Peptides against a protein of PDB entry 5TUV. Designs and how they scored, part 22

Target 1, 107 residues: chain A of PDB entry 5TUV
Amino acid sequence: KEVIDRLRYLKAEIEDLELKERELDQQKLWLQQSIKNVMDDSINNRFSYVTHEDICNCFNGDTLLAIQAPSGTQLEVPIPEMGQNGQKKYQINLKSHSGPIHVLLIN
Target 2, 107 residues: chain B of PDB entry 5TUV
Amino acid sequence: AQECQNLEVERQRRLERIKQKQSQLQELILQQIAFKNLVQRNRHAEQQASRPPPPNSVIHLPFIIVNTSKKTVIDCSISNDKFEYLFNFDNTFEIHDDIEVLKRMGM

## One batch from the design tools (peptide; made by RFdiffusion4, then SolubleMPNN)

Design b1_p10_5_s1 (from b1_p10_5, 5 letters changed)
Fold by OpenDDE base, seed 5:
Structure b1_p10_5_s1 (fold): chain B 107 residues (1-107), chain C 107 residues (1-107), chain A 10 residues (1-10)
Amino acid sequence: as target 1 above (107 residues)
Amino acid sequence: as target 2 above (107 residues)
Amino acid sequence: FIFSGKRSYN
């Protein structure tokens, strides 16, 4: 009897959680579309940039690469593997499908 | 008893997913706010300067920042159409998306 | 993701 009651309770709770999760999914979808619309707006797009100063202020005195690429560009960072001399290979692979990639060196 | 345990595991799994989704929604809201603040800042700055910034002085969204030590050697291979990039580093690096950069900027 | 694919932060 106790087990049966617990089962009934859990099933009901799971059903409620399913509803909550679907609600959150819809909210996420709406918000993502909202962000897209805001970013795609002609005026907003015109002013959607950061400066070299902005970037330099965010990081220390390291070498900085700014990579500007279209949304949806594929970014791959393979797990480092050993090279010929035992040195690990650190790589970044970029593949764009909708436009060229622009790279800036910032120091 | 086993069925009860299975449902409890399922319940906990759903609760964790919901928590994660709630956090993700909050991040999206912050992203939109940060972007709007960025646009507003730039628009005001250009109005004050009465001119847009030089084209090579800004990084247009979307972008990523790669930072590595100044001593790191970076090799880059670029496709003819500039749609594909291969970066090789002789040391570790970090990648930061534009969202994180905007956060660091205090947007 | 602004960029799609596998990301690893080393």
Scores: peptide ipSAE 0.068, ipTM 0.887, DockQ to the pose 0.439
Fold by OpenDDE base, seed 1:
Structure b1_p10_5_s1 (fold): chain B 107 residues (1-107), chain C 107 residues (1-107), chain A 10 residues (1-10)
Amino acid sequence: as target 1 above (107 residues)
Amino acid sequence: as target 2 above (107 residues)
Amino acid sequence: FIFSGKRSYN
């Protein structure tokens, strides 16, 4: 009887957890849509930028490139391999589908 | 008893997933808040300056930051398709997304 | 992350 009671309790708790998980999934979807709406707003879009100073304050001592590309742009960073001259190749491949890519040298 | 143990394992698995989803939800909330704060800051700054910033002084979202040594040689190639870019580095680099930058800015 | 595809770090 104790085992049966434990089984019933666990099953009921798991059912409650399933409901909670579905609730969180729904909340995530709503929040994601909210974020999209906020970012796509014309006024917000006009002011959705950081400055040269902002970037410099976040990093120090190195060369900084800012790459602005449309949402959905494909970013590939291959695993470094030995090049033809014995030097490892480090590269970034970018492929956009909806608009141009802009590059700005910060440092 | 074995059935109880199986359900307890399932219960724990669900609890961990719920915890992860709660954390992800909070991260999204913080991202939205950071973006709204960024927009508010920029609107206020432009109002005080009575003009928008120069075009080449700002980086619009979405963007990434590439950080590498000052000694790193960087080569950028644009394919016939203007939407495709290839960056070659002779040394290692780091990539940071705009979300991380906003966090570092304290937004 | 706004970009899509494969990513690796240092």
Scores: peptide ipSAE 0.063, ipTM 0.886, DockQ to the pose 0.407
Fold by OpenDDE base, seed 4:
Structure b1_p10_5_s1 (fold): chain B 107 residues (1-107), chain C 107 residues (1-107), chain A 10 residues (1-10)
Amino acid sequence: as target 1 above (107 residues)
Amino acid sequence: as target 2 above (107 residues)
Amino acid sequence: FIFSGKRSYN
């Protein structure tokens, strides 16, 4: 009886967890759509930027590149490999499909 | 007993998955809040200045930040239409998305 | 993250 009761309890709880997970999935979808709508709003889009000062305040002592590209741009960072000169190569590959990429040197 | 054990494992996996989804949902909420705060900040700043910032003085979302040592040599190959970029670094670098930047900014 | 693709450790 104890085993049977435990089985029933676990099955019922798992069912409740399934419902909870589906609820969270739905909430995520709605929130993602909400974020998209907010970002695509013309007024919000007009003010959706950061300054050079903002970036400099976030990072210290480095060379900083800001790369602005359309959503969906392909970003590829291959695993560093040894070059022909015996030095490791570090690369970034960018490919946009919807518009040009803009690069700024911050410092 | 074996079935109970299997269901216990399943229950635990579902609980962990739900926990992860809850965390992801919270991150999305924070992203939305950060973006709204950014927009509000910029709107207020432009109102006070009575003008928008110069076009080349700001980085519009979406963007990424690449930071590397001041000693790092960076080579860049760009397609004619600026849809494709190839960056070569002679040393390591870090990539940060705009969401992380907004977090660092305290948005 | 609004870009698509893969990232590797550097």
Scores: peptide ipSAE 0.060, ipTM 0.886, DockQ to the pose 0.411; fails the geometry check
Fold by OpenDDE base, seed 3:
Structure b1_p10_5_s1 (fold): chain B 107 residues (1-107), chain C 107 residues (1-107), chain A 10 residues (1-10)
Amino acid sequence: as target 1 above (107 residues)
Amino acid sequence: as target 2 above (107 residues)
Amino acid sequence: FIFSGKRSYN
């Protein structure tokens, strides 16, 4: 009897969780579209940038590369493997399909 | 008993997914707020300066930041059209999204 | 993400 009651409770709770998950999915889609609209606005796009100072204030002591690429650019970081010289290879592969990539050395 | 165990596993799985989706939604909200704050900051700054920043002094979104040790040797191969980049590092590096940068900036 | 792809380490 206790098992039966537990089963009934669990089934009802799972149903409620399904509804909650669907609600969150819809909210995510709405917000994603909202963000896209804001970023695609011509005025917002004109002012969507950071400065060298901004970046330097966020990171100290290291070499910093800023890579500007169009949305949808393919970014791949392979698992490090041993090179021919016995040293691990650390790589970044970038492939854009919609525009050129720009790289700036910050420091 | 077995059915009860199966439902409890499913319940826990759904709870974890919901938790993850709630976190992702909150991050999206923060991203939108950060972007709007960035635009507002830059608009005000340009109004005060009465001119846009120099072309090579800013990094336009979207971008990523790659940071590595000052001792790291970086080799870069670029395609003629600048659509493809290959970076080789002799040591480890970190990649940071523009979203994370905006957070660090306090946007 | 704005950039799509695999990230093995950061």
Scores: peptide ipSAE 0.060, ipTM 0.885, DockQ to the pose 0.397

Design b1_p10_5_s2 (from b1_p10_5, 5 letters changed)
Fold by OpenDDE base, seed 5:
Structure b1_p10_5_s2 (fold): chain B 107 residues (1-107), chain C 107 residues (1-107), chain A 10 residues (1-10)
Amino acid sequence: as target 1 above (107 residues)
Amino acid sequence: as target 2 above (107 residues)
Amino acid sequence: FIFSGKRSYS
């Protein structure tokens, strides 16, 4: 009987958790849309940038590439494989469908 | 009962998923806040300077930062329309998205 | 992240 009661309790709790998870999923979707709307706003878009100084303050001692690309741009980083010369290939592949990609070198 | 054990496992899995989704939701909230703070900073800065920054002095969102050793050799192939980029590195690199940069900036 | 794609490092 204790087992039966536990089963009933667990089933009820799981049902509540299902509702909670769906609620969170919905909230995530709404927030993602909200972020998109905020970023797509003409005024916000005008000021949605960082400076070279900003980047340099975040990173130092390395070669830095800033790659600006439209939303939806595809980024591929293949698993490093051995090349014909015995050197591992480290690659980044970018494919945009909606606009040009811009690359800046930051020293 | 075996059914009780199965439900307890399922309950725990759902609880963990909910926890993860709650964390992801919080991250999205922080992203939106960071973006708004960035916009405010830039608006104020341009107002004080009475001019926008030079076009090539800023990095517009969305972007990524690639950092690698100063010794790393980077080759880049660009399509004619700049819609496709292929980067080849002779050593490892790191990729950081704009969200992480905003975090490092303290936005 | 605005870009779409897969990454594998290790």
Scores: peptide ipSAE 0.069, ipTM 0.889, DockQ to the pose 0.357
Fold by OpenDDE base, seed 3:
Structure b1_p10_5_s2 (fold): chain B 107 residues (1-107), chain C 107 residues (1-107), chain A 10 residues (1-10)
Amino acid sequence: as target 1 above (107 residues)
Amino acid sequence: as target 2 above (107 residues)
Amino acid sequence: FIFSGKRSYS
């Protein structure tokens, strides 16, 4: 009887969790569309940038590359493998389909 | 009972998914707020300067930041149309999204 | 993500 009661409780809770999960999924979609609309706005797009100073304030002591590319650009970082010279190869592959990629050396 | 155990596993799985989705939703909200704050900052700055920033002095969204040691040797191959980039590093590197940068900026 | 694909950190 205790097991039966536990089963009923678990089933009811799972149903509530299903509703909660669907609610979160819907909210995510709404928010994603909202963000897209804000970022695609012509005025907002005009001012959607950071400065060299901004980046330098966030990072220091290392070489910094800023890579600006269109949304949807493919970024691949393959698993490091041993090269012919005995060194591991660390790579970044970028492929854009909608516009040019720009690279800036910050420091 | 085995059924009770199965339902408890399912419940836990759903709870974990919900927790993850709640976290992701919060991050999206913060992203939108950060972007709006960035735009507002830049608009005000340009109004004060009465001019846009010089070309190549800013990094337009979307972008990523790659940081590596000052000692790291970086080789870059670029296509003629700048649609494809191949970076080779002789040591490890880190990649940071524009979202993370905005967070570090306090946006 | 804005960029699509696999990312690895080390």
Scores: peptide ipSAE 0.077, ipTM 0.889, DockQ to the pose 0.479
Fold by OpenDDE base, seed 1:
Structure b1_p10_5_s2 (fold): chain B 107 residues (1-107), chain C 107 residues (1-107), chain A 10 residues (1-10)
Amino acid sequence: as target 1 above (107 residues)
Amino acid sequence: as target 2 above (107 residues)
Amino acid sequence: FIFSGKRSYS
């Protein structure tokens, strides 16, 4: 009887958790769409930028590159391998499909 | 008894997934808030200045920041077409998303 | 926000 009662309790709790998980999934989808709508708004898009000062306040002491690319651009950073000159290759590959990529040297 | 144990394992698995989804949802909320705050800041700043910032003084979203030692040699080449870029570094580097930058800015 | 692909950093 005790085991049976425990089984019933666990099954009921799991059912509640399933409902909660589906609720969170729906909330995530809703929020993702909301973010897209906000970012795609023409007015918001006009003001969606940071300054050199902003970047410099976040980082210091090193060379900083800012790479702006269209949404959906593919970023690949392969595992460093030994190059022909005996040094490891450190690379970044970018592939855009919808527009140009812009590169800025911050400092 | 074994069935109870199996259900308890499943219960715990679901609880962990729910916790992870809740955390991811909170991150999305913070991203949206940060973006809205950024837009509001820039809009106010441009109103006070009565002009937009110079084109090359800002980095438009979406973007990434690459930081590396000032001694690092960076080579950038356009491959295939203007939509494909290859960056070569002779030393290690770090990549930071625009999301992380907004966090560091306190948005 | 909208970059995609593989990343390994340093």
Scores: peptide ipSAE 0.082, ipTM 0.890, DockQ to the pose 0.406
Fold by OpenDDE base, seed 4:
Structure b1_p10_5_s2 (fold): chain B 107 residues (1-107), chain C 107 residues (1-107), chain A 10 residues (1-10)
Amino acid sequence: as target 1 above (107 residues)
Amino acid sequence: as target 2 above (107 residues)
Amino acid sequence: FIFSGKRSYS
């Protein structure tokens, strides 16, 4: 009887957890759409930028590149491999489909 | 008894997934708040300055930041339409997305 | 992160 009751309890709890998980999934989708709408708003889009100072305040002592590209731009960072001269080479590949890519050297 | 144990494991797995989804949802909420705060900051700043910033002085979202040593040599190949970029580095680098930058900015 | 792709580097 105890085992049967425990089984029933666990099954019921799992069912409740399934409902909770689906609720969270829906909330995520709604929030993602909300974020998209906010970012696509003409007024918000006009002011959706950071300054060189902002970036420099976040990072220091290094060379900083800012790469602005349309959403959906493909970013590929291959696994470093040995170059022709035997040194490691590091790469970034960018491919946009909906607009040009803009690169700024911050420092 | 074995069935109870199996369901206990399943329950725990679902609880962990729910926890992860709750965390992801909170991150999305913070992203939205950060973006709204950024927009508000910029709107206020431009109102005080009574003009927008120079076009090349700001980085518009979406963007990424590439951080590398000041000694790193960077080569860049660009397509004619600027839709494709190939960066070559002679040393390691870090990539940070705009969301992380906004966090570092305290937005 | 609103770019698509992979990041594999050291």
Scores: peptide ipSAE 0.072, ipTM 0.890, DockQ to the pose 0.406

Design b1_p10_5_s3 (from b1_p10_5, 4 letters changed)
Fold by OpenDDE base, seed 4:
Structure b1_p10_5_s3 (fold): chain B 107 residues (1-107), chain C 107 residues (1-107), chain A 10 residues (1-10)
Amino acid sequence: as target 1 above (107 residues)
Amino acid sequence: as target 2 above (107 residues)
Amino acid sequence: FIFSGKRSFS
């Protein structure tokens, strides 16, 4: 009897958790759409930028490249492998389909 | 008893997934807040300066930051339309997205 | 810092 009651309780709780998970999924979807709408707003888009100073304050002592590319741009970072001269080569491949890519050297 | 144990394991698994989804949702909320704060900061700054920043002095979202040693040699191949880029580095590098940058900026 | 850029893709 106690086992049966425990089983019933657990099943009911799992059902409640399923409802909660679906609720969170819905909230995520709505929030993602909200973020998109906010970023696509013309006024917000006008002011959606950072400065060289902002970047320099976030990173120290190295060469910094800022790569601005349209949403949906493909970014590939192949696994480093040996080059012709026996040294490892490191690469970044970028492919945009909706607009040009801009690269800025920060320091 | 075994069935109860199985359901308890399933219950715990679902609770962990819910926790993960709650965390992801909170991150999205923080991203939206960070973006709004960035926009607000820039609007205020431009209002105080009574002019927008020079076009090439800012990095518009979305962007990535590539961080590498000052000694790293960077070779860049660009398509004519600037839709495709190939970067070659002779040493390691790090990539940071705009979301991480906004976090580091304290937005 | 050493940067070399060129037009490659056509």
Scores: peptide ipSAE 0.055, ipTM 0.888, DockQ to the pose 0.035
Fold by OpenDDE base, seed 3:
Structure b1_p10_5_s3 (fold): chain B 107 residues (1-107), chain C 107 residues (1-107), chain A 10 residues (1-10)
Amino acid sequence: as target 1 above (107 residues)
Amino acid sequence: as target 2 above (107 residues)
Amino acid sequence: FIFSGKRSFS
């Protein structure tokens, strides 16, 4: 009796959760398209940048490299492994298919 | 009852997915707001200066920031067309995307 | 800080 009531309650709740999940999925798709439209706008694109000062204010005391690359550029960070010289190898591999990559030393 | 337990597991799984999707949606909203604020800031700044910033003084989106110790030795190999980059570090590094930078900027 | 850059890719 109590188990049966619990089963009914759980089934009903799961149905509500299914509806909620679908709603969130739809909202995500709409928002993603909205963001894309805003960023692809010619005027917005012209002003979509940060300055050296902006970056320096966000990070202090370290070496900072800014890497600007076209959307879709492949970024690979292999798992560190031991090198020939006895130290771990830390690498970043970048490959663009749409245009050149630009690197700036910030500090 | 085994069925009751199974449904409770299902319920919990769906609740966790919904929670994750809600968080992701909020992040997307913040990203869009941050981008719009960035564009507005830059437009106003250029209007006041009556000129665009020098080309190498800004970092255009999309970009990443690589953060490493000032003692880290960085070696960079570049293709002739600048479509491929290979970075070698003798120590650990951190990568921060443009979204995180905008957050730190308070956009 | 030590940074070295070279063109090694063809």
Scores: peptide ipSAE 0.058, ipTM 0.887, DockQ to the pose 0.037
Fold by OpenDDE base, seed 1:
Structure b1_p10_5_s3 (fold): chain B 107 residues (1-107), chain C 107 residues (1-107), chain A 10 residues (1-10)
Amino acid sequence: as target 1 above (107 residues)
Amino acid sequence: as target 2 above (107 residues)
Amino acid sequence: FIFSGKRSFS
């Protein structure tokens, strides 16, 4: 009887957790749509930028490249492999399908 | 009973998934807040300056930051329409997305 | 920063 009671309790709790998980899934979808709406707004889009100073405040010392590309741009970073001269190849491949890519040297 | 143990395992698995989803939801909320704060900052700054910033002085979202040593040699190949980029580095580099930058900015 | 150069490709 004790085991039966425990089983009933666990089943009821799992049902509650299932409801909670579905609630979180719906909230995620709603928030994702909200973010898209905010970012796609013409006024917000006009002011959606950072400055050189902003980047310099976040990083220091090294070379910083800023690469601006439209949403959906493919970014590939292959696993480093040995090149023909015995040097490891470190690469970034970018491919855009909707607009040009812009590169800025920060420092 | 074995059934009780199975349900307890399932309960724990669901609890962990819920915890992960709650964390992901919090991150999305913070991203939206950061973006809104960025927009407000820039809008206020431009109003005070009575002009937009120079085109080459800002980085529009979405973007990535590439961080590498000052000694790193960077080779860049670009398509004629700037839709495709190939970067070659002779040493390691780090990539940071705009979301991380906004976090570091304290937005 | 050491830039080796810019090359066009298709």
Scores: peptide ipSAE 0.051, ipTM 0.888, DockQ to the pose 0.036
Fold by OpenDDE base, seed 5:
Structure b1_p10_5_s3 (fold): chain B 107 residues (1-107), chain C 107 residues (1-107), chain A 10 residues (1-10)
Amino acid sequence: as target 1 above (107 residues)
Amino acid sequence: as target 2 above (107 residues)
Amino acid sequence: FIFSGKRSFS
């Protein structure tokens, strides 16, 4: 029957898609590792920075804070809740485990 | 017939996941390219200047940018070792990662 | 821009 043929076709296609998805997963892992290796290279690391001018050119009109922290630093932005004083609390919590955090005021 | 419909739904879900993963892979490729371009730019700039930039004039990766209104009051609590930071804002803010900044820079 | 620094962590 046509239905039987369709079932066979779909099953075969799904199997092919499963293989494709696994391939993409592997490619992602390899690329992530590649990026890490490139960034961890001593020469590249030396030049892995942006300037104040770079940041100012990307943003305008606001107060800008640059927070430099080592990889793996935990970033937490709680959902705003009412504080004891009656206003919403807007927070950023940072926790580093491998080095100090540096904060720069850009403008 | 019902099995056929179920498989078609599964097929569609897999196709969508593959599409998403392909997009994510492209983003990673662009990230790597952007980083390499950044390094190249900075190397060239330092060669032309015959000196590295002052230590506090640059923002080393990885970093985030926090932008908020100039009227926003920001409180910052810092640990002794600078491993923990707590920011309190009296208004909303935006966070941008270094990847987005590199994109805005045209890297 | 108004910034207030404090020290208090666990």
Scores: peptide ipSAE 0.063, ipTM 0.888, DockQ to the pose 0.039

